# Peptides against a protein of PDB entry 6TME, part 224

Target 1, 324 residues: chain A of PDB entry 6TME
Amino acid sequence: NRLKRAYIALQAWKKAFYSDPFNTAANWVGPDVCSYKGVFCAPALDDPSVLVVAGIDLNHADIAGYLPPELGLLTDVALFHVNSNRFCGVIPKSLSKLTLMYEFDVSNNRFVGPFPTVALSWPSLKFLDIRYNDFEGKLPPEIFDKDLDAIFLNNNRFESTIPETIGKSTASVVTFAHNKFSGCIPKTIGQMKNLNEIVFIGNNLSGCLPNEIGSLNNVTVFDASSNGFVGSLPSTLSGLANVEQMDFSYNKFTGFVTDNICKLPKLSNFTFSYNFFNGEAQSCVPGSSQEKQFDDTSNCLQNRPNQKSAKECLPVVSRPVDCS
Target 2, 324 residues: chain A of PDB entry 6TME as posed
Amino acid sequence: NRLKRAYIALQAWKKAFYSDPFNTAANWVGPDVCSYKGVFCAPALDDPSVLVVAGIDLNHADIFGYLPPELGLLTDVALFHVNSNRFCGVIPKSLSKLTLMYEFDVSNNRFVGPFPTVALSWPSLKFLDIRYNDFEGKLPPEIFDKDLDAIFLNNNRFESTIPETIGKSTASVVTFAHNKFSGCIPKTIGQMKNLNEIVFIGNNLSGCLPNEIGSLNNVTVFDASSNGFVGSLPSTLSGLANVEQMDFSYNKFTGFVTDNICKLPKLSNFTFSYNFFNGEAQSCVPGSSQEKQFDDTSNCLQNRPNQKSAKECLPVVSRPVDCS

## One batch from the design tools (peptide; made by RFdiffusion4, then SolubleMPNN)

Design b2_p22_8_s3 (from b2_p22_8, 12 letters changed)
Fold by OpenDDE base, seed 5:
Structure b2_p22_8_s3 (fold): chain B 324 residues (1-324), chain A 22 residues (1-22)
Amino acid sequence: as target 1 above (324 residues)
Amino acid sequence: SALEKALEERLEQLIKEKSGKY
């Protein structure tokens, strides 16, 4: 019965294909769905004697089409990987029936609409990758209430502020890059106890960086480049004991880049170019270290090459934003 | 279960593969 339902779902999906350039679904014929390319069967969790469709992997198939509601019949699927295709439309609400969903990867497609809230209905979801789509609107705060290990949201059309619930996230990797997020980074960010990588690249974020960023002692990658951040870098950044890659470039930061930041023990690359910094410690100077790479290009630094003109600097540097 | 274990292992691998790739 379960495989029959899977058959119905998969045939409906095949019918929903507009183009299958690699003929991935060419063998999707007949009731033996476990032989279908990209379909993986396993013993059911509730009955090991029953074989069920447990996973879908159609990554890099370049398939054009949409996800039909019949996919909701794949109730035993725990792994759903369909990245790097040309699927369009919305994520079907019927996928709420896939209560075993553990890994959901629909990245690099042409999905549209609001955040797929159906993902919030999956109690066991650990991996969510919806990057490189056209999802839009607000990010639901509930996403960070989920026990996710990774949240990939980059390269979409999400707007609004980053929810304060971000501090509740247990994810090791979170990407916000290349969206339309605005507002400040929530102070609750410091509560992300498992965070290793966080990327804010290319949004419309603004305000001062919260001091609480310095509490992210496990973070190895922190990229806040290409935003509208202002003020000085928090002194608490000295607490980033494990940061390897740090990028604050293309913002409106001012002030002095301190030794405490540039001498972080695991720091490999620190880019703070294209800001309005008016001073840097010697340890921050590019070439000062063989182990660390720095970029101080296009700031308001004295006696450094490739800096902004006085005309560009003076209006900003003379009116530093107080983040206190 | 064996499946759960496999899922956990796969998850770790996926995160590793996608980490740093944005």
Scores: peptide ipSAE 0.086, ipTM 0.787, DockQ to the pose 0.865
Fold by OpenDDE base, seed 1:
Structure b2_p22_8_s3 (fold): chain B 324 residues (1-324), chain A 22 residues (1-22)
Amino acid sequence: as target 1 above (324 residues)
Amino acid sequence: SALEKALEERLEQLIKEKSGKY
């Protein structure tokens, strides 16, 4: 039966623990898997008279170990949360059998290898959190074809370009921060109709920001800091009617920061420090508003404190990048 | 369904809790 399969899976997992500091699996004894700490049972969707393992929550258990292939026997699991542990290795391909997977959180572990493509096999997946691991390689374009609500990829070793399929994403939150992504932000980004938060912090992204960013009407957080972006800020950023937090710091932007950007109606924090901007509107000046916080530090602005020297500015400002 | 709604609400809360932590 289903619980017997779950028992086999969970016992295999217990054997795969190298360390269990809080003795989380101490009660993982016997066939009554529904009593196991961190294991949650519910009536099966196809037969309410049958009890199945529907969820795993081992968050913050500091468990060292790996995920054995026998976890594929947990075919009724819809919620899988094992963040803040010390699990290592790869995500087993056998998890493709967990066709009910809805939330998958393996964040803050020691997983390695390429993107866990098994996540692409889950037809009902809405939440994917694989941040704070050591996943590497290319991000599969297919991830954005999925009907996900949240995609957390930050603090990994992902490289190459961001797939153009990003525009197909239905996610409200997407994090790319602290990876090794390179290239330009795809123009298709403007098609992300449900996007509220997107962060590109600390990558190797470059080129001009696409004008299509201005189409992200629902975005509240846009952070592109600590990259290699060049050119002027797109004038279309005036379309970000709901943006509250915006950060372009630590790039190579040039040009003029306009009123249309700094006067965005919901803007709370706008950081454009550590660039090569050579002008800003009065509305962009730190202290100009009680409701908004600005940082214009370390640019090429005249009559502002803490700016770059003429020696640093002149070579860059005199050779503006044309993004047209 | 009621279950779907509950899951959606849970998910929304989960996303909210994890938001802004990078």
Scores: peptide ipSAE 0.536, ipTM 0.935, DockQ to the pose 0.860
Fold by OpenDDE base, seed 4:
Structure b2_p22_8_s3 (fold): chain B 324 residues (1-324), chain A 22 residues (1-22)
Amino acid sequence: as target 1 above (324 residues)
Amino acid sequence: SALEKALEERLEQLIKEKSGKY
C-alpha cells in the first residue's frame, strides 16, 4: 500500500542522515508514518478513504545527509520543504514519480550538480526554491515554460546565459542573484506579465538593458546591481508604474539619468551608484524628495559629492556604448 | 476546488514571506 511505500522511503531517508542535531527523526519508528515529525498525511485525491503522505516539512532541522532514491516512493507528496539543512549530493531523478509536486523547497542546503531537471517533470509545480546551494551549469530553458509562481535560483553556481524563454514565465518572483550568469538580459523579459520581483544581483551579465524592461508594469522590485551592464538606461523605464525598489549600482552605465525614471510614481528607492553616469535630473538628486531615496555616489556627475575622478571617468564617458 | 484555493493562498503567503530576501 501507499503508506508502506512511504515507510520504506522514510526509513531509507533516515538511514541517509549523517547528523540529526535536533533528533527530528527520533520518532521515525514503526509503520505509522503519519505520526513522524515533519511528515504530513492527507486523504488521497483519488480515494479519500486512503490516507497518504502528502507533505514533508523538515525546515530548519540542520540535518546532514543526502536524498536517497527511495524518496521516489513518496508518490503522493505535493509539498516538499527541507530548507535550512545540510543535505548534500544531487536531487534524485526518482523524484520524477512525485507527479503531484506543487511546492519544492530545498533551499539552504549543500546540493551540487546540474540544475535538478526532475523539477521539469512535475506538471503541477508552482513553487521552486533551490537557492543557497551549489547547483551549477546551465539553467534549462524549459524551466520558464512551466506555470511556476516563484523561482528562486539565487546563490548557486549557475553559468551561461539567461534563457530567452524567460518571457514565457508566469512567475511573480524570479531570482538570479549571486550566480555566474553571463550575456545579456533577453528582450523577451518584457513578456513576463505577472512579474513583481526580479533580481540579477551579482552576476556577470553584460550588454545594454533591453528596452522591453519598461513593459514590466507590475514589477515592484528590479535589481540589476553588481553586473557589467553598459550603455544608457532605457527611456522606456518610465513604464515601470509600480516599481518601488530599483537598483542599477555597480555597473558600467553611462549617460544621463532622466526625470522620467526618477519620478516614477511608486519609486521608493533608486540606487544608481558606482557607474559612469555623467548627468542626472534634479529629481534624481539625493535629498530632492522626501518620499524617495536616491544614491548617485561614485558616478561622473558634476557638482555632486563622492564622484569618480576625471581620470577615472574620461576614458569611459568619452566612449559611450550606443545601445540604439 | 476548496483545496486548490487553500493551496493557492498558502503559496501566495509563502512567496510573500520569502520575497525580498536575497
Scores: peptide ipSAE 0.565, ipTM 0.942, DockQ to the pose 0.830
Fold by OpenDDE base, seed 2:
Structure b2_p22_8_s3 (fold): chain B 324 residues (1-324), chain A 22 residues (1-22)
Amino acid sequence: as target 1 above (324 residues)
Amino acid sequence: SALEKALEERLEQLIKEKSGKY
């Protein structure tokens, strides 16, 4: 009996709670699991006459505890949302039995360990949110081979390089922000055909920006701020026909910021502050447009306010990195 | 199917709600 298995799983989970400040699981008593707060039942896909647990939503419950292996008995669950809790430990491998998993949100918790590779075992997964945890180690390249629509990885402890397989991703949103990623952005990034938003904020990325970024025609948000990027901005950025928000601040970029970038048709905000740019087109000057906002603070620009000193600029500007 | 469509719409809305928060 599927509901009996669900009962076993849910009771095991309740037992794994250290704190339930809102008494969310107070009514988790008895065999009628479909009445449990945060538990949602639906007709089974294989037999509409059978009722099964299809979804879990414990968002914002502030529950402290861990995920016990018995959760693997919830084999009919397609939606699993437990964000904004205080769950700790690792994601159980037993969740591989949840073959219908469609949306998995464990964001804003205290999970630790390596990337939860069990997520790779779910054939129908479309949404993965593991942000704001303490996951560490390498990002498995296989994550981008999956047909995910959204991948949220920000605010973790991931390290190493961004996999070359990123170009295979069909996700509209991918976040790398606030991790420990290093190396270059892969050139394959230009192959991300459905990408709308990508953020690299606050990592240890370096090297030149790949020219292939200009192939991201559907991107509306591109943020590479707070890294160690060098060289000039790629001229191919003029191809970002739909970009609205662009941020390259807090890097080590040099060279000239061109009209072709600042005149992008949908550009709303372009921040390139805290770099070593030594020139900018008139169209890039803050206040030059009513429709666009620019920030050129703390560069090596002439006749602009709040720029770096000559002493700070000369060593870098005189030795530009050639990205060609 | 109707269910697949509903799930897709839900997903789209979910992504929209979570986008820009990082």
Scores: peptide ipSAE 0.577, ipTM 0.943, DockQ to the pose 0.898

Design b2_p22_8_s4 (from b2_p22_8, 11 letters changed)
Fold by OpenDDE base, seed 1:
Structure b2_p22_8_s4 (fold): chain B 324 residues (1-324), chain A 22 residues (1-22)
Amino acid sequence: as target 1 above (324 residues)
Amino acid sequence: SELEEALEKRLKELIKEKSGVY
């Protein structure tokens, strides 16, 4: 009996709670699991006459505890949302049995360990949110082979390089922000055909931006701020026809910020402050447009306020990195 | 299917809700 298995799983989970400040699991008593707060039942896909636990929503419950292996008994769960809790430990490998997993949100918790590779085992997964945890190590290249629509990885402890397989991703949103990723952005990034938002904020990324970024025609948000990028902005950025928010601040970029970038048709905000740019087109000057906001603060620009000193600029500007 | 469409719609809304906060 599927509901019986669910009962076993949910009771095991309740026992794994260290704290339940809002008494969310107070009604988790008895075999009627479909009445449990945060538990949602639906007809089984393989047999509509059978009721199964199809979803879990414990968002914002502030529950402290861990995920016990018995959760693997919830084989009919397609939606698993437990964000904004205080769950700790690792994601159980037993969750590989949840073959219907469609949305997995464990964000804003205290999970640790390597990337939860169990997520790779879910053939139907479309949404993965593991942000604001303490996951560490390298990102498995296979994550981008999956047909995901969203991948939220920000605010973790991931390190190493971004996999070349990123170009295979079908995700519209991918966040790398606030990790320890290093190396260059793969040239394959231009192959992300469905990409709308990509965020690299606050990593240890370096090197030149690949020209292939300009192939991201559907991107609306591109944020590469707070990294170690060098060289000039690729001229191919003129291809970002739909970009609205673009941020390259707090890097080591040099060269000239061109009209072709600043006149992008959908551009609303373009921040390129705290770099070593030595020139900008008039269209890039803050205040030059009523429809666009620019920030050119703390560069090596002439006749602009709040720029770096000559002493700071000269060593960098005089030795530009050739990205060709 | 109707279910797939509903899930896709839900997913799009979810992504929209969660995007932009980093």
Scores: peptide ipSAE 0.564, ipTM 0.941, DockQ to the pose 0.846
Fold by OpenDDE base, seed 2:
Formats: C-alpha cells, sequence, structure tokens
Structure b2_p22_8_s4 (fold): chain B 324 residues (1-324), chain A 22 residues (1-22)
C-alpha cells in the first residue's frame, strides 16, 4: 500500500518534468519504485517487514519541471535532495504529510514565492537548504525555533529584518548572504551556542555591530562584508577564540582596529578593507605575520598604501557614529 | 540507535561538504 502511494506520487512527478537531459527518470516505469533511479527504499520505522520509499536523491540531474501536490503521498521520505535542477514553482503544501523529513535540500533551483512554511511543519527536520532560488518576502521567526543543525538561505530574495529569534537557533551553520535583509543584527545573536559559521554577505544590513557577537566562542567563520554597518568594531570581538575567517569589508566602519582583534589565536584571514578606519594596530598590518593574512585596503589609514583620499575620509571620520 | 548515529554522521558530512559555498 505504501509503495503503491509512492508509485502514484513518482509517476505524477515524472509527468511534471518538462526536461530530463540525463534521462534520469527513464527507468521510472512499473510498480517497482525501489528500482527507480534516485529513489531509495528502506524498511519502515514502524514495521521493519515493510519496504518504503525513504529517500529521494536527484542531485545534479538538471531536470526542468515542478513539484506536484501528489508528492505528499511520499509519507515515508526522510531524505529529500533535488539540488541543482531547474524545478520551478512553489514547494507544495502537501509535503506537510512527510512527517519524517530529516534533510530537505532544494538548493540551486528556480523556486519562487514566500518562504516555504511547510518546512516549519516537519518536527524532525535537521537540515534545510533552500539557497540559490528566488524565494522572497520575510523570513519566518519560527525557523530559528526549530532544532536545525544547518540553515542555508543565501542567494534568494528575502527581505525585512533578521528575526530576533536567531538567538534560539542551535544551528552550526547559518547563511543569509546575497539577500535583501535590512536593519541591525539582533543582539540575541550572542546566544547561538553551537554556531560555527555565519555569513551576512551582500545584504542591506546597517547600524552598529552588537557587542554580543563576542559571545560566539565557537564561531570559525564570521562574514559581514558588503553591508551598511557603521561605528567601531566591538571590543568584545576579542572573545572570538576560534574565529579563523573574519570579513568586515565593504562597510562604513570607523575607528581603530585593535591588537585584541588582530591577535585572535585562531585567526587566519581578517579582511577589513573598504571602510573608513582611521587607525590600526601594528599586528593588523598586512605582512606583519606569516600565519595571518590581513587586508586594510581602501580605509583612512595613515602611511599605508591604497587608502582613500582625505576628501573622501574627512566627512565620515570627522563624524563618527556613537554605538554606545 | 545505530540508525540515529548513522544519520547524524551523514548529516555532519553533508554540512561539511556544503559549508563555505555562498
Amino acid sequence: as target 1 above (324 residues)
Amino acid sequence: SELEEALEKRLKELIKEKSGVY
């Protein structure tokens, strides 16, 4: 009965294909769905004597089409990977019936519409990758209430502010890069206990960096480049004991880059170029260390190459933003 | 369970594979 439902779903999906360049679904014929390319069966969790469709992997198949509502019949699927295809439309609400969903990867497709709220309905979801699509609108605050290990949102059309609920996230990796997020980074960010990598690249974020960033003791990658951040770098950044890659380039930061930041013990690359910094410690100077790489290009630094002109610097440096 | 451990291991590997790409 379960495999019959799966057959109905998979045949409906095959009919929803506009193009299958690699003939991935060529063998999707007949009731033996477990033999279908990209379909993986396993014993059911509730009855080991019953074989069910537990996983879909159509990664890199370059399939054009859409996801039909009949996919909701795949109620035993825990792993759904359709990365790097040309699927369009919206994520069907019928997928709410897939209560065992554990990994959901629809990245690098042509999906549109708002955030797929059906993902919020999956109680056991640990991995969410919706990057490289055309999702738009607001990010639901509830996403960070889920026990996700990874949240990939980059390269979409998301707008509005980053939810304050971000501090509740237990994810090791969160990406916001290349969206249209605006406003400040929430102060609650410091509560992300398991965070290893966070990227804000290429948004419309602004304001001062919250001091609470310094509480991210496990972060190895912190990239806030290509935004509208202002003020000085928080002194609390000295608390980033495990940071290896740090990028603040292409912002409007001012002030002095301190030894406490540049001497972070695990720091490998620190880029703070294309800002309005008016001073840096000797430890921050490019070439000062063999173990660390720095980029101080296009700031307001004295006696350094490739800096902004006095004309460009004076209006900004003379009016520093007070983040206190 | 063995299954949970296997899934966790797989997940960690998946995250590692996808990390740094943005």
Scores: peptide ipSAE 0.588, ipTM 0.947, DockQ to the pose 0.871
Fold by OpenDDE base, seed 5:
Structure b2_p22_8_s4 (fold): chain B 324 residues (1-324), chain A 22 residues (1-22)
Amino acid sequence: as target 1 above (324 residues)
Amino acid sequence: SELEEALEKRLKELIKEKSGVY
């Protein structure tokens, strides 16, 4: 039966633990898997008279180990949360059998290998959190074809460009931060109709920001800091009617920071420090507003404190990148 | 369904909780 399969899976997993400092699996004994700490049972969707393992929550258990292939026997699991452990290895392909997967959180572990493509096999997946791991390689374009509400990829070792399919994403939150992504932000980004938060922090992204960013009407957080972006800020950023947090710091931007950007109606924090901006509107000056916080540090601005030297500025400012 | 609604609500809360951690 289903619970027997779950028992096999969970016992295999317990065996795969190298360390369980909080003795989380201490009660993982016997056939009554529904009593196991971190294991949650519910009536099966196809037969309410049958009890099945529907969820796993081992968050913050500091467990060292790996995910054995027997976890594929947990075919009724819809919620899988193993956040903040020390699990290593790869995500088993056998998890493809978990066709009800809805939330998958393996964040803050020691997983390695390429993007876990098994996540692409889950038809009902809405939440994917694989951040704070050691996943590497290319991000599969297909990830954005899925009807995900959240995609957390930050703090990994992903490389290559951001897929153009990003525009197809229906996610409200997407994080790319602290990876090795390169290339330009795809112009298709403006098609992300449900986007609220997107962060590109600390990658190797370059080129000009696409004008299409201004089409992100629902975005509240846009952070592109610590990259290699060049050119001027798109004038279309004036369209970010709901942006609250915006960060372009630590790039190679040039040009003038306009009123239209700094006067965005919901803007709370706008950081554009550590660039090569050679001008800013009065509305962009730190301290100019009680409701908004600005940081213009380390640019090429005149009559502002803590700016770059003329020697540093001149070579860049005199040769602005034309993004047109 | 009621279950779907509950899951959606839960998901929204989860996303909110996890947002801002980078």
Scores: peptide ipSAE 0.587, ipTM 0.946, DockQ to the pose 0.849
Fold by OpenDDE base, seed 4:
Order: sequence, then C-alpha cells, then structure tokens
Structure b2_p22_8_s4 (fold): chain B 324 residues (1-324), chain A 22 residues (1-22)
Amino acid sequence: as target 1 above (324 residues)
Amino acid sequence: SELEEALEKRLKELIKEKSGVY
C-alpha cells in the first residue's frame, strides 16, 4: 500500500516533467518504484518488514517541470534532493505529510513564491537548502526555532528584516547572501552557540554591527560584505577566537581597525576594503604577515596605496556614527 | 542508534560540501 502510494506520486511527478534531457525518468515505469533512477528504498521505521521510498536524489538532472501535490503521498521520504534542476512553481503544501523529512534540498531551481512554510511543519528537519531560487517576501521567524543544522537562503528575493529569533538557531551554517534583507543584524546573534559560518553578503543591511557578534566563539567564517553598515567595528570582535575568514568590505564603516582584530589567532583572510576607515594597526597592513592576508583598499588610510580621495573621505570621516 | 549516527555523519559531510559556496 505504501509503495502503491509512492507509485502514484512518482508517476504524477513524471507527468509534471516538461523536459528530461538525461532521460532520468526513462525507467520510471511499472510498480517497482524502488528500481526507479533517483529513488531509494529502505525498511520502514515502524515496520522493518515493509519496504518504503525513503529518499529522492535527482541532483544535477536538469529536469524542467514542477512539483505536483501528489508528492505528498511520499510519506516515508526523509531525504529529498532535487538540486540543480529547472523545477518551477511553488513547494506544495501537501509535503506537510512527509513528517520524516530530514534533509530538504531544492537549491538551484526556479521556485517562486513566499518562503515554503511547509518546511516549518517537519519536526525532524535538520538540513534546509533553498538557495538559488526566486523565493520572496519575509523570512518567517519560526525558521530559527527549528532544530536545524544548516540553513541556506542565499540568492533569492527575500526582503524585510532578519528575525530576532536568529539567536535561537542551532545551525552551524546560515547564509543570507544575495537577497534584499534590510535593517540591523539582531543583537541576539551572539546566542547562536553552534554557529560556524554566517554570510550576509550583498543585502541592504544597515546600522551598527552588534557587539554580541564577539560572542560567536566557534565562528570560522563571518562575511558582512556589500551592505550599508556604519560605525566602528566592535571591540568585542577580539572574541572571535576561531574566525578564519572575515569580510567587512563594501560598507560604510569608519574608525580604526585595531590590533585586537587583526591578531586574531586563526585569522587567515581579513578584508575590510571599500569603507571609510581612517586608521589601521600595523598588524592589519597587507604584507605584514605571511600567515594572514589583508585587504585595506579604498579606505581613508594615510600612507597606503589605492585609497579614497580626501574629498570623498572628509564628509564621512568627519561625521562618525556613534554606535554606543 | 546506528542509523542516527550514520545520518549525522552524512549530514556533516553534506554541510561541509555545500559550505563556502555562494
């Protein structure tokens, strides 16, 4: 009965394909769904004597089509990977029936609409990748209440502010890059106890960086480049004991880049170019270390190459934003 | 369980593979 439901779902999906360049679904014929290309069966958790469809992997199949509601019949699926296809439309609400969902990867497709709130209904979800799509609107704050290990949101059309609930996230990796997020980074960010990598690249974020960023002791990658951040770098950044890659380039930062930041013990690359910094410690100078790479290009630094003109610097540097 | 451990290991590998790509 469970495999029969899977058959109905998979045949409906095959009918929803507009193009299958690699003939991935060519063998999707007959009731033996466990033999289908990209379909993986396993013993059911509730009855090991019953074989069920537990996983879908259609990564890199270049399939054009949509996800039909009948996919909700795949109630035993825990792994759903359809990366790098040309699927369009919305994520069906019927997927709420897939209560075992553990990994959901629909990245590199042509999905549209709001955030797929059906992902919030999956109690066991650990991995969510919806990057490189056309999802839009607000990010629901409830996403960070989930016990996720990874959240990939980059390269979409999300807008509005980053939810304060971000501090509740248990994810090791979170990407916001290349969206339309605005407002400040929430102060609650410092509560992300498992965070290793966070990227804010290419949004419309603004304001001062919260001091609480310095509490991210396990972060190895912190990229806030290409935004509208202002003020000085928080002195608390000296607490980033494990940061390896740090990028603050293409913002409106001012002030002095201190030794405490540039001498971080595991720092490999620190880019703070294209800002309005008016000073840097000797340890921040490109070429000062063989173990660390720095970029101070296009700031307001004295006696450094490739800096902004006095005309460009004076209006900004003379009116520093007080973040205190 | 053994299954949970296997899934956790797989997940860590998957995250590692996808991290840093944006």
Scores: peptide ipSAE 0.586, ipTM 0.945, DockQ to the pose 0.868

